# Peptides against a protein of PDB entry 3B8E: the designs that were tried, part 158

Target 1, 230 residues: chain A of PDB entry 3B8E
Amino acid sequence: PFLIFIIANIPLPLGTVTILCIDLGTDMVPAISLAYEQAESDIMKRQPRNPKTDKLVNEQLISMAYGQIGMIQALGGFFTYFVILAENGFLPIHLLGLRVNWDDRWINDVEDSYGQQWTYEQRKIVEFTCHTPFFVTIVVVQWADLVICKTRRNSVFQQGMKNKILIFGLFEETALAAFLSYCPGMGVALRMYPLKPTWWFCAFPYSLLIFVYDEVRKLIIRRRPGGWVE

## One batch from the design tools (peptide; made by RFdiffusion4, then SolubleMPNN)

Design b2_p22_8_s2 (from b2_p22_8, 18 letters changed)
Fold by OpenDDE base, seed 3:
Structure b2_p22_8_s2 (fold): chain B 230 residues (1-230), chain A 22 residues (1-22)
Amino acid sequence: as target 1 above (230 residues)
Amino acid sequence: VEEVEERALELLEKAKQLIEEA
């Protein structure tokens, strides 16, 4: 999010403090849960044919898969961001290069896509209105990500939700998201304005997309063992 | 598993403290 903010010169979609909350608060427990996940029974039974070459190929494929999931996650967040800004009169194309004028406190006549002038304070309100939904979108997408990362080959329906630490991680992420979204003072402290409960559901299509993507991937791996999708 | 859960909870508490101090 921050890199796109710099490169595209768009209004900041997610605050730096909120990014730190994601890294420390939402990713840590899930990472621990995955580290202690019982190795999939099929992974443990397969002796690597060539431990050097097969491990490297496998690590690359895993990295690519996680990279793809991460891209879908980011797209979900940005979609929510662009929807909110569009609802407030700023179309996505108009946001490109707007940051310089957007962040200038002395410019109080920044025009939206419809010619409406926005004061600095009004612009910051709408920016901060985007931060919370963006964060919540990431958390909701992470639910799917955590569940799918539990297994490499087996369907989630076959493996089940046996990892208590994973369940705890999901609960913690959700609780943190709720706290940051609804606790008084978060708008001032973290630049995260209160979120309407309906926005929690806006991320569900992306979570479903990630889930379906991974289940299809796993299905392909099961049908074509040793393929490039592993 | 219980030891891992306790350690995870301790890490969470530390993370919360760091967030509050930041």
Scores: peptide ipSAE 0.000, ipTM 0.232, DockQ to the pose 0.081
Fold by OpenDDE base, seed 5:
Structure b2_p22_8_s2 (fold): chain B 230 residues (1-230), chain A 22 residues (1-22)
Amino acid sequence: as target 1 above (230 residues)
Amino acid sequence: VEEVEERALELLEKAKQLIEEA
């Protein structure tokens, strides 16, 4: 998100507060839950053919898979961001290069895509309105990510949802997202304005996409062990 | 795990406070 903000010079889609909430509130408990996840039965049974090469390949493939999932998460967040701004009159093309004027406190006549003028205060309200749904989108996508991370090869349907810490992590991050989205004063305190409940559903297609992607990947691995998709 | 969770929440609250004070 931050790199796209710099390159495209768009209004800030994700604030520092939101980043901290992700790192400390949504990622930590799930990460701990994965440490207590039952070891995948096939990982323990697979003796490395070559301990040096197979370890390096596995680490690279894991890193690549997480990188791809992270890209899908970012795309989901940006989709939600662009939809909200478009509903407020700012089409994606119009946002390119707009940051300089958007962030200028002395410019109170920034025009949207339809010629409506926006004050600095109005623009910042819209910007902060985007922070919350971006965060919520990440949380909803993290549900799928956390679930798929339980196994490397097995389907979620085969492994099951037995880890109570994982379930707790899912509820914790969801509760945090709801708190940040709907608690009175969060707009002033953390620059996270309330989210319409309907916006939670904007992330679901991306969550489903991650789930389908990983299930297909795992299916390929099961059918063709030792492939580059592993 | 519970101790780590509690610590994480404490750190999050402290971070929020620092941001509010800044």
Scores: peptide ipSAE 0.006, ipTM 0.266, DockQ to the pose 0.069
Fold by OpenDDE base, seed 4:
Structure b2_p22_8_s2 (fold): chain B 230 residues (1-230), chain A 22 residues (1-22)
Amino acid sequence: as target 1 above (230 residues)
Amino acid sequence: VEEVEERALELLEKAKQLIEEA
């Protein structure tokens, strides 16, 4: 997310505090949950054919999978960001390079895509309106990540959700998202304005995409044991 | 997972530094 913010010079889609809340609140518990997760029965039964090469391949594939998932998460967040800004008159193309003028408090006539002028205060309200939905989008996408990370080879439908810690992580992330989104004073303290409940649904297509992607990946692994995707 | 966390933390620290410098 931050890299795209720098490269595209768009208004800040997500505040640093919210990023920290994601990393500390949403990634830590999942990581712990995965560490305590019982090794997949297939992992336990599968003797490594070549411990060195198979470990390296698995690490690379895990890294690639997490990298791809992370990209989908970022895309989900940015999609939500662009939708909100578009609803407020700022089309995605118009946001490119707008950061400098957007963040300048002395410029009170920044035009949107329709020629409407926005004061600095108005722009910051819109920016802060984007922070909460972006955060929530990431959290909702992370639900899918947590669920798919539970299994390396088996479908979620085959292994089920037996890890209580994983379930707890999902609830914690959701509770944190709800707290940051709806607690009075968070708009001032964290620059996160209250979220309309409808925005929670904007993330679901991306969560589904991640889920489908991982299930397809796992299906390929199951069909081609020892293939490039393993 | 630990490597992803470490990389995420590194990215966060870099992001934080960039924001503090900006």
Scores: peptide ipSAE 0.006, ipTM 0.274, DockQ to the pose 0.031; fails the geometry check
Fold by OpenDDE base, seed 2:
Structure b2_p22_8_s2 (fold): chain B 230 residues (1-230), chain A 22 residues (1-22)
Amino acid sequence: as target 1 above (230 residues)
Amino acid sequence: VEEVEERALELLEKAKQLIEEA
């Protein structure tokens, strides 16, 4: 999120303290939960041909999987961010390069995509309004990602939800998201304004899309073992 | 919090400039 902010010169979608809360609070518990997930039966049946090379390949595959999860989470967050800003009059294309004027306290006439002028205070309220739903979107996307990543080939419906630690992690993330979204003072402390309950559902279409995509991918892998989709 | 964010932004802008110059 922060790299895209700097590269694209867009308004900050997520505060630095909130990013730290994601990295330390919402990412660690799920990562630990995945370490305790039962290995897929097909993975366990593969005897390592060469323990050194197969370990390196597995470490690369794990690293790529974690990198992909983080990318999907960021995309989900940015989707929600752009939806909120678009609803407030700022279309995505208009946000490109806007940061310099957006963050300038002396400019009180920043125009939106429809020619409406925004004061510094007004646009900062909109910015901070995006922080909470961005965070919540990441958590909701993590629900789908954690559930689908526990298996490479098997459907979630076939493997089931046997890992109690994973289930606990999902509840802990949800509780943390609710705390950060609704606890008094979080708007000042974390630049996270209170979230309307309806915004929890903004990520659900995206999470559902990822879930369906992964189930289709796994179905293809089962039908064509060793294909490029694996 | 804003001061920390501003300092972080300044550091990243400097880093970006260094990357663009390299």
Scores: peptide ipSAE 0.000, ipTM 0.244, DockQ to the pose 0.016; fails the geometry check

Design b2_p22_8_s3 (from b2_p22_8, 17 letters changed)
Fold by OpenDDE base, seed 5:
Structure b2_p22_8_s3 (fold): chain B 230 residues (1-230), chain A 22 residues (1-22)
Amino acid sequence: as target 1 above (230 residues)
Amino acid sequence: VEEVEKRALELRELAEELVRRA
């Protein structure tokens, strides 16, 4: 998110506090959940034929898969961001390079895509209105990520959701998202304005995409053991 | 709550300043 913000010079899609809440709040319980997840019986049975090469390859493939999931997650957040700004009159093309004028407190006549002028305060309200939905999008996508990370090869439907820590993680993330979105004062303190409940559903297509992607990946791994997709 | 809000605001201002300096 931050890299795209710098390169595209768009208004800030996600606040630093929100990023901190993601890193400390949402990632901690999932990491614990994964640590306590019983290694798939297949992982324990596959002694690497060559412990050095097979371990390195597996670690690289895992890191690549997580990288791809992270990219889909970021795309979901940006989609939500662009939709909100478009609904407020700022089309994605118009946002390119707009940051300089957007962040300038002395410019109170920044035009949207329809020629409407926006004051600094109005622009910042719209910007901060994007922070909460972006965060919520990340959380909803992380639900899918948590579920799929439970298994490397087996479908979620085969292994099921028996890990109580995973379930706790899902509730914790959801509770944090609800707290940051709807608690009075969060708009002032964190500049995360309240989210309309409808925006929670904007992330669902991306959550489904991650789920489908991982199920397809796992299916390929099961059909072609030892492939580069592992 | 007010103290947490104040600290959150201070942290945000600091973060924004750090981003501006970077």
Scores: peptide ipSAE 0.000, ipTM 0.280, DockQ to the pose 0.028
Fold by OpenDDE base, seed 3:
Structure b2_p22_8_s3 (fold): chain B 230 residues (1-230), chain A 22 residues (1-22)
Amino acid sequence: as target 1 above (230 residues)
Amino acid sequence: VEEVEKRALELRELAEELVRRA
């Protein structure tokens, strides 16, 4: 999110503090849970015939899978961001290069896509209105990510929810999302304005997309063991 | 509340600048 903010010069979609909360709070516990579960499920099975080459291949594939999922998560967040800004009169094309004028406190006549002028304060309210839904979208997408990463080859329906650490991670990230979204003062402290409950549903299509993507990926791995998807 | 918001904004800008420098 932050890299796209810099490269595209768009208004900041997610605050740095919220990014840190995601990286440290929502991603770390799930990552640990997945590391333990992978250790239990895959390491307890066949000893790698060649520990050096098989480990490197597995690490690259895991890294690639996490990278792909992370991209889908970011896309989900950006979708929510663009929807909110479009509802407030800023079409995605108009946001490109707008950051310089958007962040300038002395420019109080930034025009939206419809020619409406926005004061600095009004622009910042809209920006901060995007932060909470973006964060919540990432969390909801992470639910699917955590569930799918539980198994490398088996469907989630086959293994079930056995990892207690994973369940704890899901609870923790959901509780953090609820806290940051609805706790009084978070709008001031974190620039995260309260989220309407309806915005939680905006992330569900992306969670479903990730779930379907992983189930298809796992199905391909099961049908073609040793393919490029492994 | 407005002053706290302003200070929170300043602190975030500082944090963002620190993260940009890191």
Scores: peptide ipSAE 0.000, ipTM 0.261, DockQ to the pose 0.023
Fold by OpenDDE base, seed 2:
Structure b2_p22_8_s3 (fold): chain B 230 residues (1-230), chain A 22 residues (1-22)
Amino acid sequence: as target 1 above (230 residues)
Amino acid sequence: VEEVEKRALELRELAEELVRRA
């Protein structure tokens, strides 16, 4: 998120404290649960023929899985960010390079894509309004990612929801998201303004798309073992 | 609001510095 913020010079999509809450609070328990599920489903069933090579392959697979999850989460968050800003009159193309003027408190006439002028206070309100939905979107996308990443080859329908730690992780991250979104003072402390319940559903189409994509990928892997999709 | 904005700017500067170091 921060790299895109700096490179594109867009308004800040997610606060630093919120990122820390994702890294330490939201990602940790689900990541542990995923590591346990992968060990049970894919790693333990393959008797390591060569412990050194198989360990390296497993470390690469785990690293790729975590890297892919993080990338998909970021994409989902940015999707929600751009939707909210577009609904407030700022189209994605207009946001490019806007940061300098956006963050200047002395400029109170920043124009949106439709020529509406925004004061500094109004801009900061809409910026902070993006933080909570961005976070919630990451959590909702993470539901799908954690469920689909349980196995590389098996469908969710075949593997089922047997990992109690995963179920607990999904509940914990949802509870944390609700707490951060609705607890009084989070707007001041974390720059997370209260979220309308409707925004929880904004990420669902994206999560569904990822779910369908992964199920199709797994289906292809099962039908064509050793293909480039692996 | 002004205090929140000030804290917002400080945290942003810190974040930018952290990203520059990373």
Scores: peptide ipSAE 0.000, ipTM 0.287, DockQ to the pose 0.020
Fold by OpenDDE base, seed 4:
Structure b2_p22_8_s3 (fold): chain B 230 residues (1-230), chain A 22 residues (1-22)
Amino acid sequence: as target 1 above (230 residues)
Amino acid sequence: VEEVEKRALELRELAEELVRRA
């Protein structure tokens, strides 16, 4: 998210505080939950065919998978961001390079895609209105990540939801998102304006995409053991 | 859901007012 913000020079899609909340709040519980996750029964029973190559391949594939998932998460967040800005008159193409004027307090006539002029205060309200949905989108996408991280090869349907800590993580992330979104004063303190409940659903297609992607990946791994997709 | 939406709207209005005063 931050890299795209710099490269595209768009209005800030996610505040620093929300980034910290993601990094510290949403990632810690999952990491802990995974540490307590019992190794997949098939992983424990598998003798490494070649311990050196299989470990390296597995690490590379895990890194690639997490990188791809992280990219989908970022895309989900940006999608929500662009939808909100588009609903407020700023089309995605118009946002490119707009940051300089957007963040300038002395420019009160920044035009949207339809020629409507926006004051600095109005622009900041819209910007801060995007922060909460972006955060919530990431949280909702992380639900899928948490679920898929349970297993490397087995389908979620095969492994089931046995890890209570992982389930707790899902609730914790959701509770944090709800707190940041709806607690009085968060708009002022964290620049996270309240979110309409409908925006929670904007992330669901991306969560589903991640889920489908992972299930397809796992299916390929099961059908072609030792393939490049492991 | 309606109550949450109402509260969200109220909080938004409050936030907007506070931004106008800042």
Scores: peptide ipSAE 0.013, ipTM 0.312, DockQ to the pose 0.044

Design b2_p22_8_s4 (from b2_p22_8, 18 letters changed)
Fold by OpenDDE base, seed 4:
Structure b2_p22_8_s4 (fold): chain B 230 residues (1-230), chain A 22 residues (1-22)
Amino acid sequence: as target 1 above (230 residues)
Amino acid sequence: VEEVEKRALELLKKAEELIKAA
C-alpha cells in the first residue's frame, strides 16, 4: 500500500498506525498459529524425490504463491480505498498526483472529480474514513490467506480446521479490527474513523478469490504430481 | 448491525467535530 502511495502520489490509503496494527496485531498470531499447524499427512509420509531440486522448486513456488496472494490482498485493499473515495467524489484517475495538494493544510479548495471543492478538514475526514475500511479489508482477506496456508497440497475441506490456535488467530484479528473500527477515540488517536458494517463485505470477493485460487492451485498439484505448480 | 451502524455514525460525527475544533 505504501509503495503505491509513493508511486502514484495518491492520498495515503493506509496510515502508519494501521500498518503497525497489521504487522503486529494481525500477522503475529497467524504466524504462531501456522507454526503449530500439523503437517499434511502426505508431507509427513513422503520424502522429497530429490532434496536439492525439490527444495528449490518448493521455495520458488511458495514465494510465487505468497507473492500472488499478497498482490490479491493489496488489490482488495486498494479496491476498497478507491470505492470509498469515488463515493465521496474522487475518481481513481483524479487521485493520481493529488497527494501534495491533499496534504497541504493551506489549500482549502481541492476539487474532486465533479468540481466540488474540499477543505483540508473535509479531505482529512475522507482520508481517515478510508483507513479503517482498508485495514478491515486486509483483515478479511487475511482470513482466507490464513486458512489456505495451513495446507500445501490438500484442500481445506480435506485437511479440516483442527488448529485451535489458527481459529483463535482469526477471531483475534477480527476483534482487533472491530476494536479499532468502533472504539471511541480511535478516530483521533489512530486516525481510524468508524466503519459502516457494509464495508466489511467489500473484501469478501477478494477473500473468495484467494480461496478459489488456492484450491485450484492445490487441485492442479494433486492432479499433476511433480508439476511446476507444486 | 443497525446498532453498530448508529454507533459508527455517532462516532464519525464526533470525530468530525473534533477535527473542526482542532
Scores: peptide ipSAE 0.000, ipTM 0.239, DockQ to the pose 0.043; fails the geometry check
Fold by OpenDDE base, seed 5:
Structure b2_p22_8_s4 (fold): chain B 230 residues (1-230), chain A 22 residues (1-22)
Amino acid sequence: as target 1 above (230 residues)
Amino acid sequence: VEEVEKRALELLKKAEELIKAA
């Protein structure tokens, strides 16, 4: 998110508080839940042919897969961000380079894509309104990540939802997202303005995309063991 | 709010430094 923010010079899509909540609140409990997930029957049965090279290759492939999933998460967040700004009159192309004028407190006549002028206060409300759905999008996409990360090779349908700690993690991150999104005073305290509940569904296509992507990946691994997709 | 953001940014920087040192 920050790299795109710097390169495109767009209004800030994700605040520091939301990042902290993701890193400390939404990622920690799920990560612990995955540590207690039942070991894949395949990992225990397949001795690495070469312990040094096969471990390194597997670690690289795992890292690459997580990197790709992280990119899809970011894309989902940015999609929601751009949709909200577009609904408020700021088309994506108009946001490019707008950051300097957007953040200037003395400029109260920043024009949107339709020629409407926005005061500093008005445009900051819109910016902070974008922080909430970006965060919520990440949480909803993380649901898919947690579910698919139960196994490296087996389908979620084969492994099932037996881990109670994982279910608790999903509930905890969702409850945190709801609290930050809808608790009175969060707009002032955390710069997270309330969002319409319908915006939670904007992340679902991306969550589904990650799920389908990982299931296809796992299917390929099962059919072609030792392929580059592992 | 700006002070809270500044403190949060400082905490993030410290955390990043700790992760890099780890």
Scores: peptide ipSAE 0.011, ipTM 0.281, DockQ to the pose 0.021; fails the geometry check
Fold by OpenDDE base, seed 2:
Structure b2_p22_8_s4 (fold): chain B 230 residues (1-230), chain A 22 residues (1-22)
Amino acid sequence: as target 1 above (230 residues)
Amino acid sequence: VEEVEKRALELLKKAEELIKAA
C-alpha cells in the first residue's frame, strides 16, 4: 500500500499507525494460527524426496503464498479506497499525481472529477474516512485468505474448521477491527474515523471472489495433478 | 501523531525526489 502511494502519488490510503496495527495485530496472530494448521493429508503422504531441497521448496512456496496474500489484501484495500473516493467525487484517474496538492494546507480549491472544490479540511476528512474502511477490508479479506490457506488441494468443506487457534485468530482480528473502528477517540488517535456498518459489506464480494477462485483452483488441481496451476 | 506523520511524509517526499533523480 505504501509503495503504491509513493509510485502513484495518490492521497494516503492508510495511515502509518494503521499499517502497524495490521502488521502487528491482524496479520501476526492469524499467521501464527496457520503454523498450527494440520498438514493436509496429501502433504503428509509426500515423503520428502530430499529433505533439504524439499524444505527449501516448501519455504519458497510458503513465502510466495504469504506474498500473494499480502498483495490480495492490498488490492482489496485499494478497491475500497477507490470506491469511497469515487463516491465523494474523486475518480481513480484523477487521484494520480494529486497528493502534492492534496496535502498542501494552503491549497483550498482542489477540484474533484466533477469540478467541485475541496478545502484542505474537507479533503483530510475524506482521507481519514478511507483509513477505517481500508483496515476493515483487510480484515474481511483475511477471513477468506486464512480459510483458503488451510489446504492446498482439499476444499475448505472437506477439511473443515478444526483449528481452534485459527478460529480464535479470526475472532481476535474481527474484535480488533471493531474496536479500532468504533471506540471513541480512535478518529483523533489513529486518524480512523468511525465506520458505517454498511462498509463492512464492501469487501464481501471481493472475499467471495477469492474464495470461489481458490475453490476452483483446488478443484482443477484435484482433477489435474501436476498441472501448472499447482 | 500528526508530527510523526508529517515527518514520515517529508521523508517520503525526499525519497521520491531521490528516486526521480536516480
Scores: peptide ipSAE 0.000, ipTM 0.257, DockQ to the pose 0.016; fails the geometry check
Fold by OpenDDE base, seed 3:
Structure b2_p22_8_s4 (fold): chain B 230 residues (1-230), chain A 22 residues (1-22)
Amino acid sequence: as target 1 above (230 residues)
Amino acid sequence: VEEVEKRALELLKKAEELIKAA
């Protein structure tokens, strides 16, 4: 998010403090939970045919798959960002290059896509209104990501939810998201204004997309063992 | 894990204090 903010010169979609909350609060515990996940019985039983070449290929394919999931996650966050700004009169195309004027306190007549002038204070309210739902979108998408990362080949329905640490991680990140979204003072402290409860559901299509993507990938791997998708 | 969580919580508290002081 921050890289896109700098490169595209758009209003900041996600604050630095919020990014730190993701790294420390929502990513760390889940990552630890995955380390304690019992390896798929099928992976443990398969002796590598060629330990050097097969391991490298599999690691590359796994890294690509997680890279794709990460891109879908980012797209989900940016979708929420663009929807909120569009609802406030700023169409996505109008946001490109707008940051310089957006962040200038002396410019109080920045026009939206409909010719409405926005004061600096009004612009910052809209910007900070985007931070919370962007964060929540990431958390909701991470639910699917964490669940699918349990297995490489087996469906989530086959493996089940046996890892108690993973379940704890899901509750922890959800509780943190709720705290940051609804606790009084978070708007001032973290630049995360309160979120309407309905915005939690806006991320669900992306969580579903990741889930479906991974289930389809795993299905292909099961049908074509040793394929390029594995 | 508990130590990492404790450290994370301390960092968050420190960040909050810095924000209140600014």
Scores: peptide ipSAE 0.000, ipTM 0.250, DockQ to the pose 0.063

